# Peptides against a protein of PDB entry 4N78: the designs that were tried, part 312

Target 1, 186 residues: chain A of PDB entry 4N78
Amino acid sequence: HFQVICRLLGYQGIAVVMEELLKVVKSLLQGTILQYVKTLMEVMPKICRLPRHEYGSPGILEFFHHQLKDIVEYAELKTVCFQNLREVGNAILFCLLIEQSLSLEEVCDLLHAAPFQNILPRVHVKEGERLDAKMKRLESKYAPLHLVPLIERLGTPQQIAIAREGDLLTKERLCCGLSMFEVILT
Target 2, 155 residues: chain B of PDB entry 4N78
Amino acid sequence: MAELQMLLEEEIPGGRRALFDSYTNLERVADYCENNYIQSADKQRALEETKAYTTQSLASVAYLINTLANNVLQMLDIQASQLRRMESSINHISQTVDIHKEKVARREIGILTTNKNTSRTHKIIAPANLERPVRYIRKPIDYTILDDIGHGVKW

## One batch from the design tools (peptide; made by RFdiffusion4, then SolubleMPNN)

Design b2_p29_7_s2 (from b2_p29_7, 9 letters changed)
Fold by OpenDDE base, seed 2:
Structure b2_p29_7_s2 (fold): chain B 186 residues (1-186), chain C 155 residues (1-155), chain A 29 residues (1-29)
Amino acid sequence: as target 1 above (186 residues)
Amino acid sequence: as target 2 above (155 residues)
Amino acid sequence: EELQKQLEAIEDYSLEIKDNLPLFEEGMK
């Protein structure tokens, strides 16, 4: 599903969605969540001593339940604050999954473009074969597929310019060194 | 452009007029041949003259049709070449616009990105002093302490 | 009868001209 969304939206659509999600998250964090957190901090017991281990797990749970009873019974916390936190969490997860899906798509595009851009895969060299000889064979095999040099020889100046720009855009992808998710976490 | 204009305005209309004039002339030649054959005492000579005029007339018409056809074909070739050039220009503009749109989109998404911090894996400097493995003395867990808490079936 | 023979000869000649027309087009190229 996320792969389909990435293909449908493209870079521009993803950027718009991410910007809007960031605005929503910021609004939720600075607005309702902040207000609830402040209120919770005010009603939080200032001194919560660890109950004696002798009470066992059920007794300790009951103790904390009693200390936090006012917080747990706060209906708005469950219905509004936790929902807003879920929305924030979902937004973060959505951004992560979009970035991962986009990265996969970009890698696939790079792999598909590689033979046309003189990007050769590292070939597994069997014992006794020279790496250099295999690489030269691969270069010679894919040399006719090099699009930019081909257009530079046969194309008009305008076609050459477009081919070079297209080649650059194909090579420069976000997955090569950029992260959107790190921006969301800051 | 001048050649195409000449074909459209002069050569093709001129060829059509010439063909029409040829038709009118052929009718006159036919009338002449008919009258000449009827009036001539030497029917064989009149027939040979008619054959000569027929051959000449057919050759003339064939030439006019061929010239006109070639001019039309040339006109179509020039127009096809112009259309191909226009198509190439439109494609170039379209590709330029698409590249520009892609660059804009990449700038927009780029604002939402930061450089991947390649966390330099700090070489975990193994602490020099291998703390001697403290011999884990397995103290037998006396589970009898739990006998009083659970409704366990007394055997 | 003589007129009919002449008409047939004219028709035959017309067919011959029609058959030779492509050769005339090739010779003018």
Scores: peptide ipSAE 0.014, ipTM 0.638, DockQ to the pose 0.004; fails the geometry check
Fold by OpenDDE base, seed 3:
Structure b2_p29_7_s2 (fold): chain B 186 residues (1-186), chain C 155 residues (1-155), chain A 29 residues (1-29)
Amino acid sequence: as target 1 above (186 residues)
Amino acid sequence: as target 2 above (155 residues)
Amino acid sequence: EELQKQLEAIEDYSLEIKDNLPLFEEGMK
């Protein structure tokens, strides 16, 4: 589903969706969540120490349940605050999954473009074969597919310019060094 | 452009008119040959004359058709070349627009990006001070309270 | 009989013209 979304939206659509999600997240964080957090901080025990491990998981849970009784019994926390936190979490996950899906699409595009851009795959060298000879053969095989040099020889100046720009745009992908998710987390 | 215009306005219409005129003339020649054959005392000579006229007529029509056909083909070739040039121009514009749109899109998404950094995981350091034992209160834990918290994201 | 021979000759000539038409078309190419 996320792959289809990435294909449908493209860079422009993804950017718009991400911006809107950031606005929503910001609104949730600065609005309702902040208010609840402030309220929770007021009712939070001033001293809440870690219980001893000897109490086991049930005893530790009971300890925290007792210390946080007023917070746990706060009905609006479950219905409103946790829902908003879920929405924020979903937005974050959505952004992560979109970025991952986009990265996959970009990698596929790079792989498809590679033969046309003089990007050769790593060749497995069998025992006894010279890597250099095999690479030279591959270079020779794919040399006619090099789009930019081909157009530079046969094309008009305008076509050459477009080909160069297209080549640059094809090579420069987000997956090569950029992350959206890190920006979303800040 | 001048050549195409000449073909469209003069040569092809002229060729069509010539064929039409040829048809009319051929009808007259046919009538002449028929009458000549009927009226002639020497039927063999009349027949040979008819054959000669037929050959000439066929040659003339063939020439006219060939000329017209060649002119039409030439016209079509010129038009095809013009269409190819137009297509090339349109494609160039389209590609330019697409590249521009892509650049704009990349700028927009670029604002939402940062350089990939390796996430430094902060090591959780355990506090060195042993906290004093808090008195354990044995109350039954109602785990049903947790049942509502774990709405697992159904993927 | 003579008329019939002439008709046959005309028919033969017509066939000859028909047979030569492709050659003429090829020659015009």
Scores: peptide ipSAE 0.014, ipTM 0.635, DockQ to the pose 0.005; fails the geometry check
Fold by OpenDDE base, seed 4:
Structure b2_p29_7_s2 (fold): chain B 186 residues (1-186), chain C 155 residues (1-155), chain A 29 residues (1-29)
Amino acid sequence: as target 1 above (186 residues)
Amino acid sequence: as target 2 above (155 residues)
Amino acid sequence: EELQKQLEAIEDYSLEIKDNLPLFEEGMK
């Protein structure tokens, strides 16, 4: 599904969706979640000392349960705050999955374009074959497919410009060094 | 442009008119030949004249048709060339627009990106010693190990 | 009989025209 979404939206659509999601997340964080956190901080026990270890784990748990009883019983926390946190979480996951899917698509595009851009795959050298010889053969095989040089020889200046721009756009992909997800986390 | 206009406005219409006029003229010639044959005392001479007119008429029509056909073909070639040029122009514009849109899109999405922290992918230094491919003995995955974790219905 | 001869002559001429038609087509290329 995410792959289809990525294909359908393209860079523009993905950008728009991501921007809107960021706005939503920001709104949730700065709005409702922040308010609940502030409220929770106000009702938080000012002095919560560690109970003595002699009470054991159950006693310590009961102690904290008692100290936090008002917070735990706060119904709106479960219904609204946790829901908003889920929404934020879902948004983050959505962004992650879109980015991953986009990266896959970009890699596929790069691979498909590679023969036309003089990008040769790393050939697995079987035992006894010289890597250099294989690479030379591949270069020779795909040399006629080199788009930019071909157009530079045969095309109009306008076509050459378009070809160069297209080549550049094809090579420059987000997956090569950019992450949206890191921005979302910040 | 001028040549196409000349073909469309002058040569082809002119050729069509000439062909139409020739039809009318041929009918007159035919009538003349018929009457001449009937009225002539020398039927052989009249026949020879008719043959001459027939040959001339055929030649004339053939010429007119050929000229017209060539003009039409020339017109079509010019139009085809114009269409190809237009197509090329449209394609160029389309490509330019697409590239522009893509650039804009990439800028927009680029704003939402940061450089990937090149986690130093520890160069998996392939151990120099190619450990002999340990024959992947497919040990059957004993799924019974998971029996203790899942709410498996104890049969 | 004379009319028949003339008709035959016309037919012969028609055939001649028909036979020469390809030559005209070649002469026009």
Scores: peptide ipSAE 0.015, ipTM 0.639, DockQ to the pose 0.004; fails the geometry check
Fold by OpenDDE base, seed 1:
Structure b2_p29_7_s2 (fold): chain B 186 residues (1-186), chain C 155 residues (1-155), chain A 29 residues (1-29)
Amino acid sequence: as target 1 above (186 residues)
Amino acid sequence: as target 2 above (155 residues)
Amino acid sequence: EELQKQLEAIEDYSLEIKDNLPLFEEGMK
């Protein structure tokens, strides 16, 4: 599903969706969630010491549950605050999955474009084969696909300009070193 | 452009008119040949003259049709070439627009990105000395302080 | 002639991509 969404929206659509999600997340965090957190911090026990390890996991859990029981049972926390936190969580997950899907699409595009851009794959040399011979064979195989040099030789000035711009846009992808998800987490 | 205009305005219409005029003339020639054959004392001579006129007339019509056909074909070739040039121009414009749109889109998404940084996971170190459990005194929390908090922004 | 060779090369490569695409997609899962 996310792959289809990435293909459908493209960079423009993804940017718009991400911007809107960031606005929503910011609004939730700086608004309702912040107010609840401030209030909860005020009513939170000032002294909450770690129970002894000897009480085991059940005893420790019961201790914290008892200390926080009144807070957890607050109806508005369950209905409003936790819902908002869920929305934030969903937004984060959505962004992560979109970025992952987009990265896959970009890698595919780069791989498909590579022969047209005179980018040869790293050849695995089997025993007894010369690396140079394999590389020459690959170069010969893909030489007719070198579009930019071809267009520079045979094309009009306008075609050359378009080809160069297209080549640049093809090479420059987000997956090469950029992360949207890290921005969202900041 | 001048050649196409000449074909459309002069050569093709002129060829069509010539063909029409030829038709009218052929009818006159036919009438003449018929009358000449009927009135002539030498029927063999009249027949040979009719054959000559028929051959000449057919050759003339064939020439007119061929000339007209060639002019029409030439016109179509010129028009096809013009259409190809227009198509090329439209394609160039379209590609330019697409590249521009893509650049805009990339700028927009680019501002939402940062360089990938390998963040080292900070190990949470548990405190070695667990403090003695303090006797929990249950104080009721007054939640009335939260009553003013919760006007959900209706999205 | 050169353009024809290029077209043939593009077609050949397109077929290669088509054949390898499922394998690539599976490897990326």
Scores: peptide ipSAE 0.029, ipTM 0.695, DockQ to the pose 0.029

Design b2_p29_7_s3 (from b2_p29_7, 8 letters changed)
Fold by OpenDDE base, seed 3:
Structure b2_p29_7_s3 (fold): chain B 186 residues (1-186), chain C 155 residues (1-155), chain A 29 residues (1-29)
Amino acid sequence: as target 1 above (186 residues)
Amino acid sequence: as target 2 above (155 residues)
Amino acid sequence: EELERQLEAIEEYSLEIKDNLPLFEEGMK
């Protein structure tokens, strides 16, 4: 699904969606969540010492339940705050998955474009074959596909310019060194 | 452009008129040949004359039709060439616009990105035994595991 | 009899014209 979304939206659509999600996340964090956190901090026991281990697990649980009773009974925490946190979480996950999907698409595009850009895959040479000979064969095989040199030789100046720009755009991908998710986490 | 205009405005209409005039002339020639044959004492001579006129008339009509056809074909070729040039121009514009849109889109998404810090990951001491590159079968990350954690928006 | 001969001659000539028509089209290309 995310792959389809990436294909459908493209860079423009993804950018718009990401920006809007960031706005929503920011609004949730700085608004409702912050207010609830402040309220929770006020209601939090100022001194919560670890109960003695002699009370056993049930006794310790009851102790903490009693200490946090006011928080647990705060109905709005479950209904509003946790929902907002879920929304934030979902937004973050969405961004992550979109980035991953986009990166995959970009890698695929790069791989598909590689023969046209004189980018030859490193051929795993089986034992005994000269790497150089295989590479030369591949170069010879894909030489007719070198788009930019071909257009430079046969095309109009306008076509050459477009081809060069297209080539550059094809090479310049986010997956080569950029991360959106790191920005979101920041 | 001048050639196309000449074809459209002068040569093709002129050829059509000439063909029409030829039709009228053929009728006159036919009438003449008929009358000449009826009135002539030498029917063989009249027949030979009729044959000559018929051949000439057919040649003339064939020439007119061929000329007109060639002019029409030439017109169509010129128009086809013009359309191809227009198509090429439109394609160039379209490509330029698409490239521009893509650049804009990339800038917009680019502002939402940061450089991947190649953290100097600690020298992963490559284990001495290069384990056979285990075909990293990318197990499809089953993202359905996350469906239970958030608002289960099934995308 | 003379009319029949003339009709045959006209038919032969008509066939000859039909056969020559393609040659005229090729010669003008």
Scores: peptide ipSAE 0.000, ipTM 0.641, DockQ to the pose 0.005
Fold by OpenDDE base, seed 2:
Structure b2_p29_7_s3 (fold): chain B 186 residues (1-186), chain C 155 residues (1-155), chain A 29 residues (1-29)
Amino acid sequence: as target 1 above (186 residues)
Amino acid sequence: as target 2 above (155 residues)
Amino acid sequence: EELERQLEAIEEYSLEIKDNLPLFEEGMK
């Protein structure tokens, strides 16, 4: 599903969606969530001593339930604050999954473009084969597909410029060194 | 442009007029040959004259048709060349626009990105003093206490 | 008899034109 979304939206559509999600997340964090966190900090017990281990897990749980009773019973926390936190969480997960899907698409594009850009894959050498001979055979196999050198030799100056720009755009991808998710976490 | 204009406005219309005039002239020649054959005492001579006029007429018509056809073909070749040039120009503009749109899109998404920081593996220095593991006496958690809280399917 | 001779002459000429047509096509090249 995310792969289909990435293909449909492209870079521009993904950018717009990510920007809007960031705005929503920022609004939720700086607005409602911040207000609830401030309120929770005010009502939080100032002194919460760890109960003795002798009370066991049930006793410790009951102790914390009692100390946090006012917080747990605050109905607006369950309905509004936790919902907003879920929305933020979903937005973060969405951004992560979009970035992962985009990276996969970019890698696929790079792999498909490689023969046309004189990028040879790492060759697995079988026992008894010379690496150099195999690389030379691959070079010879894909040599007719080298578009930019072909256009540079046969094309007009305008065609050459377009081919070079297209080649550059094909090679330069986000997956090569950029992360959107790190920006979302900051 | 001047050559195409001459073909469209002068050469092809002129060739068509010449062919039409030739038709009219051929009709006159045919009438002449017919009358000459009927009135001539020497039918063989009249027939030979008709043959000569027929050959000349066929040659003239063939020449006019060939000239007109060549002019039309030349016109079509010039037009085809113009269309190819226009197509090339449109393709160039289209590709330029697409590249520009892609650059804009990449700039927009690029603003939302940062360089992947290769997390330098900070050596977690294990604190030297291994606190003696307090012997965790695992009391078996009696989960039967939870049997009354869940709407679990009574088997 | 004279009409038959004229028809034969027309047929012979028609064949001559047909045989010379390729030469006209070559001359137009």
Scores: peptide ipSAE 0.000, ipTM 0.648, DockQ to the pose 0.004
Fold by OpenDDE base, seed 5:
Structure b2_p29_7_s3 (fold): chain B 186 residues (1-186), chain C 155 residues (1-155), chain A 29 residues (1-29)
Amino acid sequence: as target 1 above (186 residues)
Amino acid sequence: as target 2 above (155 residues)
Amino acid sequence: EELERQLEAIEEYSLEIKDNLPLFEEGMK
């Protein structure tokens, strides 16, 4: 699903969606979640000492339950705050998955474009084949696909410019050194 | 452009007119040949003359048709070339627009990105002091204290 | 003629990509 979304939206659509998600997350964090956190901090017991081990695990649990009774019984925490946190979590996960999917698509694009850009795949040499001979065969096979040099020789100045720009855009991908997810986490 | 215009406005219409005129002339020639044959005392001579005129007329018509056909073909070739040039221009514009749109899109998404921090493999400096594994002495949890709490099924 | 050869090469490669694309997609899953 995320791959399809990435293909459908492209860079423009992904940018818009990510930007809007960031706004939503920011709104949730700075608004409702912050308010609940502040409220929880106010009702949090100032001094919560570890009860004596002599009370046993049940007694210790009861102690903490009693100390946190007001927090646990705070119905709005479960219904609103946790829901908002879930929404934030979902948004983060969405962004992560979109970035991963986009990276995969970009890698695929780079791989597909490689022969056109005079980038030869690393060939696994089977036992008995000369690496040089195999590379030469590959070079010969893909030589006709070198579009930019071809256009530079045969094309108009405008075509050459377009070809160079297209080549640059093909080579420059986010997966090469950029992360969106790191921006989301900050 | 001038050649195409000349073909469209002068040569092709002129050729069509010439062909039409040739038709009318052929009718006149036919009438002449018919009359000549009827009036001639020497029918054989008249027939030979008719054959000669017919051959000449057919040759002239064939020439006119061929000339006209070639002019039409030339016109079509010029038009096809113009269309190809136009198509090339449109494609160039389209590609330019697409590249521009892509650049804009990339700038927009780029704002949402940061450089991947190469995780400096922090050399896990093995803490020199092997913290002695605190022997987790599992104190046996005496569950007997819970025996009095709950509905014990009295067997 | 050279352009035609290049077009043919592009077409052949495009077919190769198309044939390998499912395998690539499966390998990335």
Scores: peptide ipSAE 0.030, ipTM 0.703, DockQ to the pose 0.032
Fold by OpenDDE base, seed 4:
Structure b2_p29_7_s3 (fold): chain B 186 residues (1-186), chain C 155 residues (1-155), chain A 29 residues (1-29)
Amino acid sequence: as target 1 above (186 residues)
Amino acid sequence: as target 2 above (155 residues)
Amino acid sequence: EELERQLEAIEEYSLEIKDNLPLFEEGMK
């Protein structure tokens, strides 16, 4: 379960895993896959003209099949190259799913931290309730939970600093504006 | 520190010794009272003397116990205060370390991230007219914007 | 007294989170 993985690894663990996956992907792409691609390029027909349309789709397909026969019959392509491509694909998918799961966890954390940060949740106003009244009630309810202002009033300078840093760390999340997946695709 | 040391090294051990000595003394007093009662021709006087010694002895023991108890309580209070201070210090250090670790972790993962290309939100052409600073209505953070992120994972 | 009120508020909020967490998880699904 990707959520469990995210919780277990945290930012540090995820970073390490992602870095290693990127290395693996890079190695696969620049190594085996590149070699196969180069080989395939060498065996590609130098001149492959579009057959006449009069042959119809089946005839055109047969033509290309014949022209690419050596490539299609290349056994190592089917076994090794495609496997490596699958591995790359799996790595990409893994990264995507981890990022998504992390984003969910971050959102949950943000939601849970919101009252402590003087962030009021969007209140679904049921029909007949005044939004303002409900908001005021929530504000009053959660006012005691405003940690940073509380600590600023009651805490030592060191505690205040820690509280502010903690608050900042709580507010700043990757899901707010950062994407790992885009980096992986680059 | 000096007070705690005095309590630990002098007052409490001294009080314990005094209490122990008092126990020994009580035995002697009891023996004396018994013998005095047996040997005395005036049993009433001997009894009154015994009562006096008993009262004095009990008072002395009570005093010793009370003094010792107070010293122990004081010691415990000082120690508790020291422990609280230590705990506070440890917690502060722990929190600092945790924050630091988290910052490091975030930097590391941050290197692996790029800014989400926010789709070109249409340049909200700031209306030319400096509208009066509308009272900063704290718009509740609309977390619903994040709702679209969660729908994709069919588990 | 202020600390007690805060603790109570935290406890209440914790209960609220606990109660709403399943709903939130379902909504995220």
Scores: peptide ipSAE 0.031, ipTM 0.698, DockQ to the pose 0.035

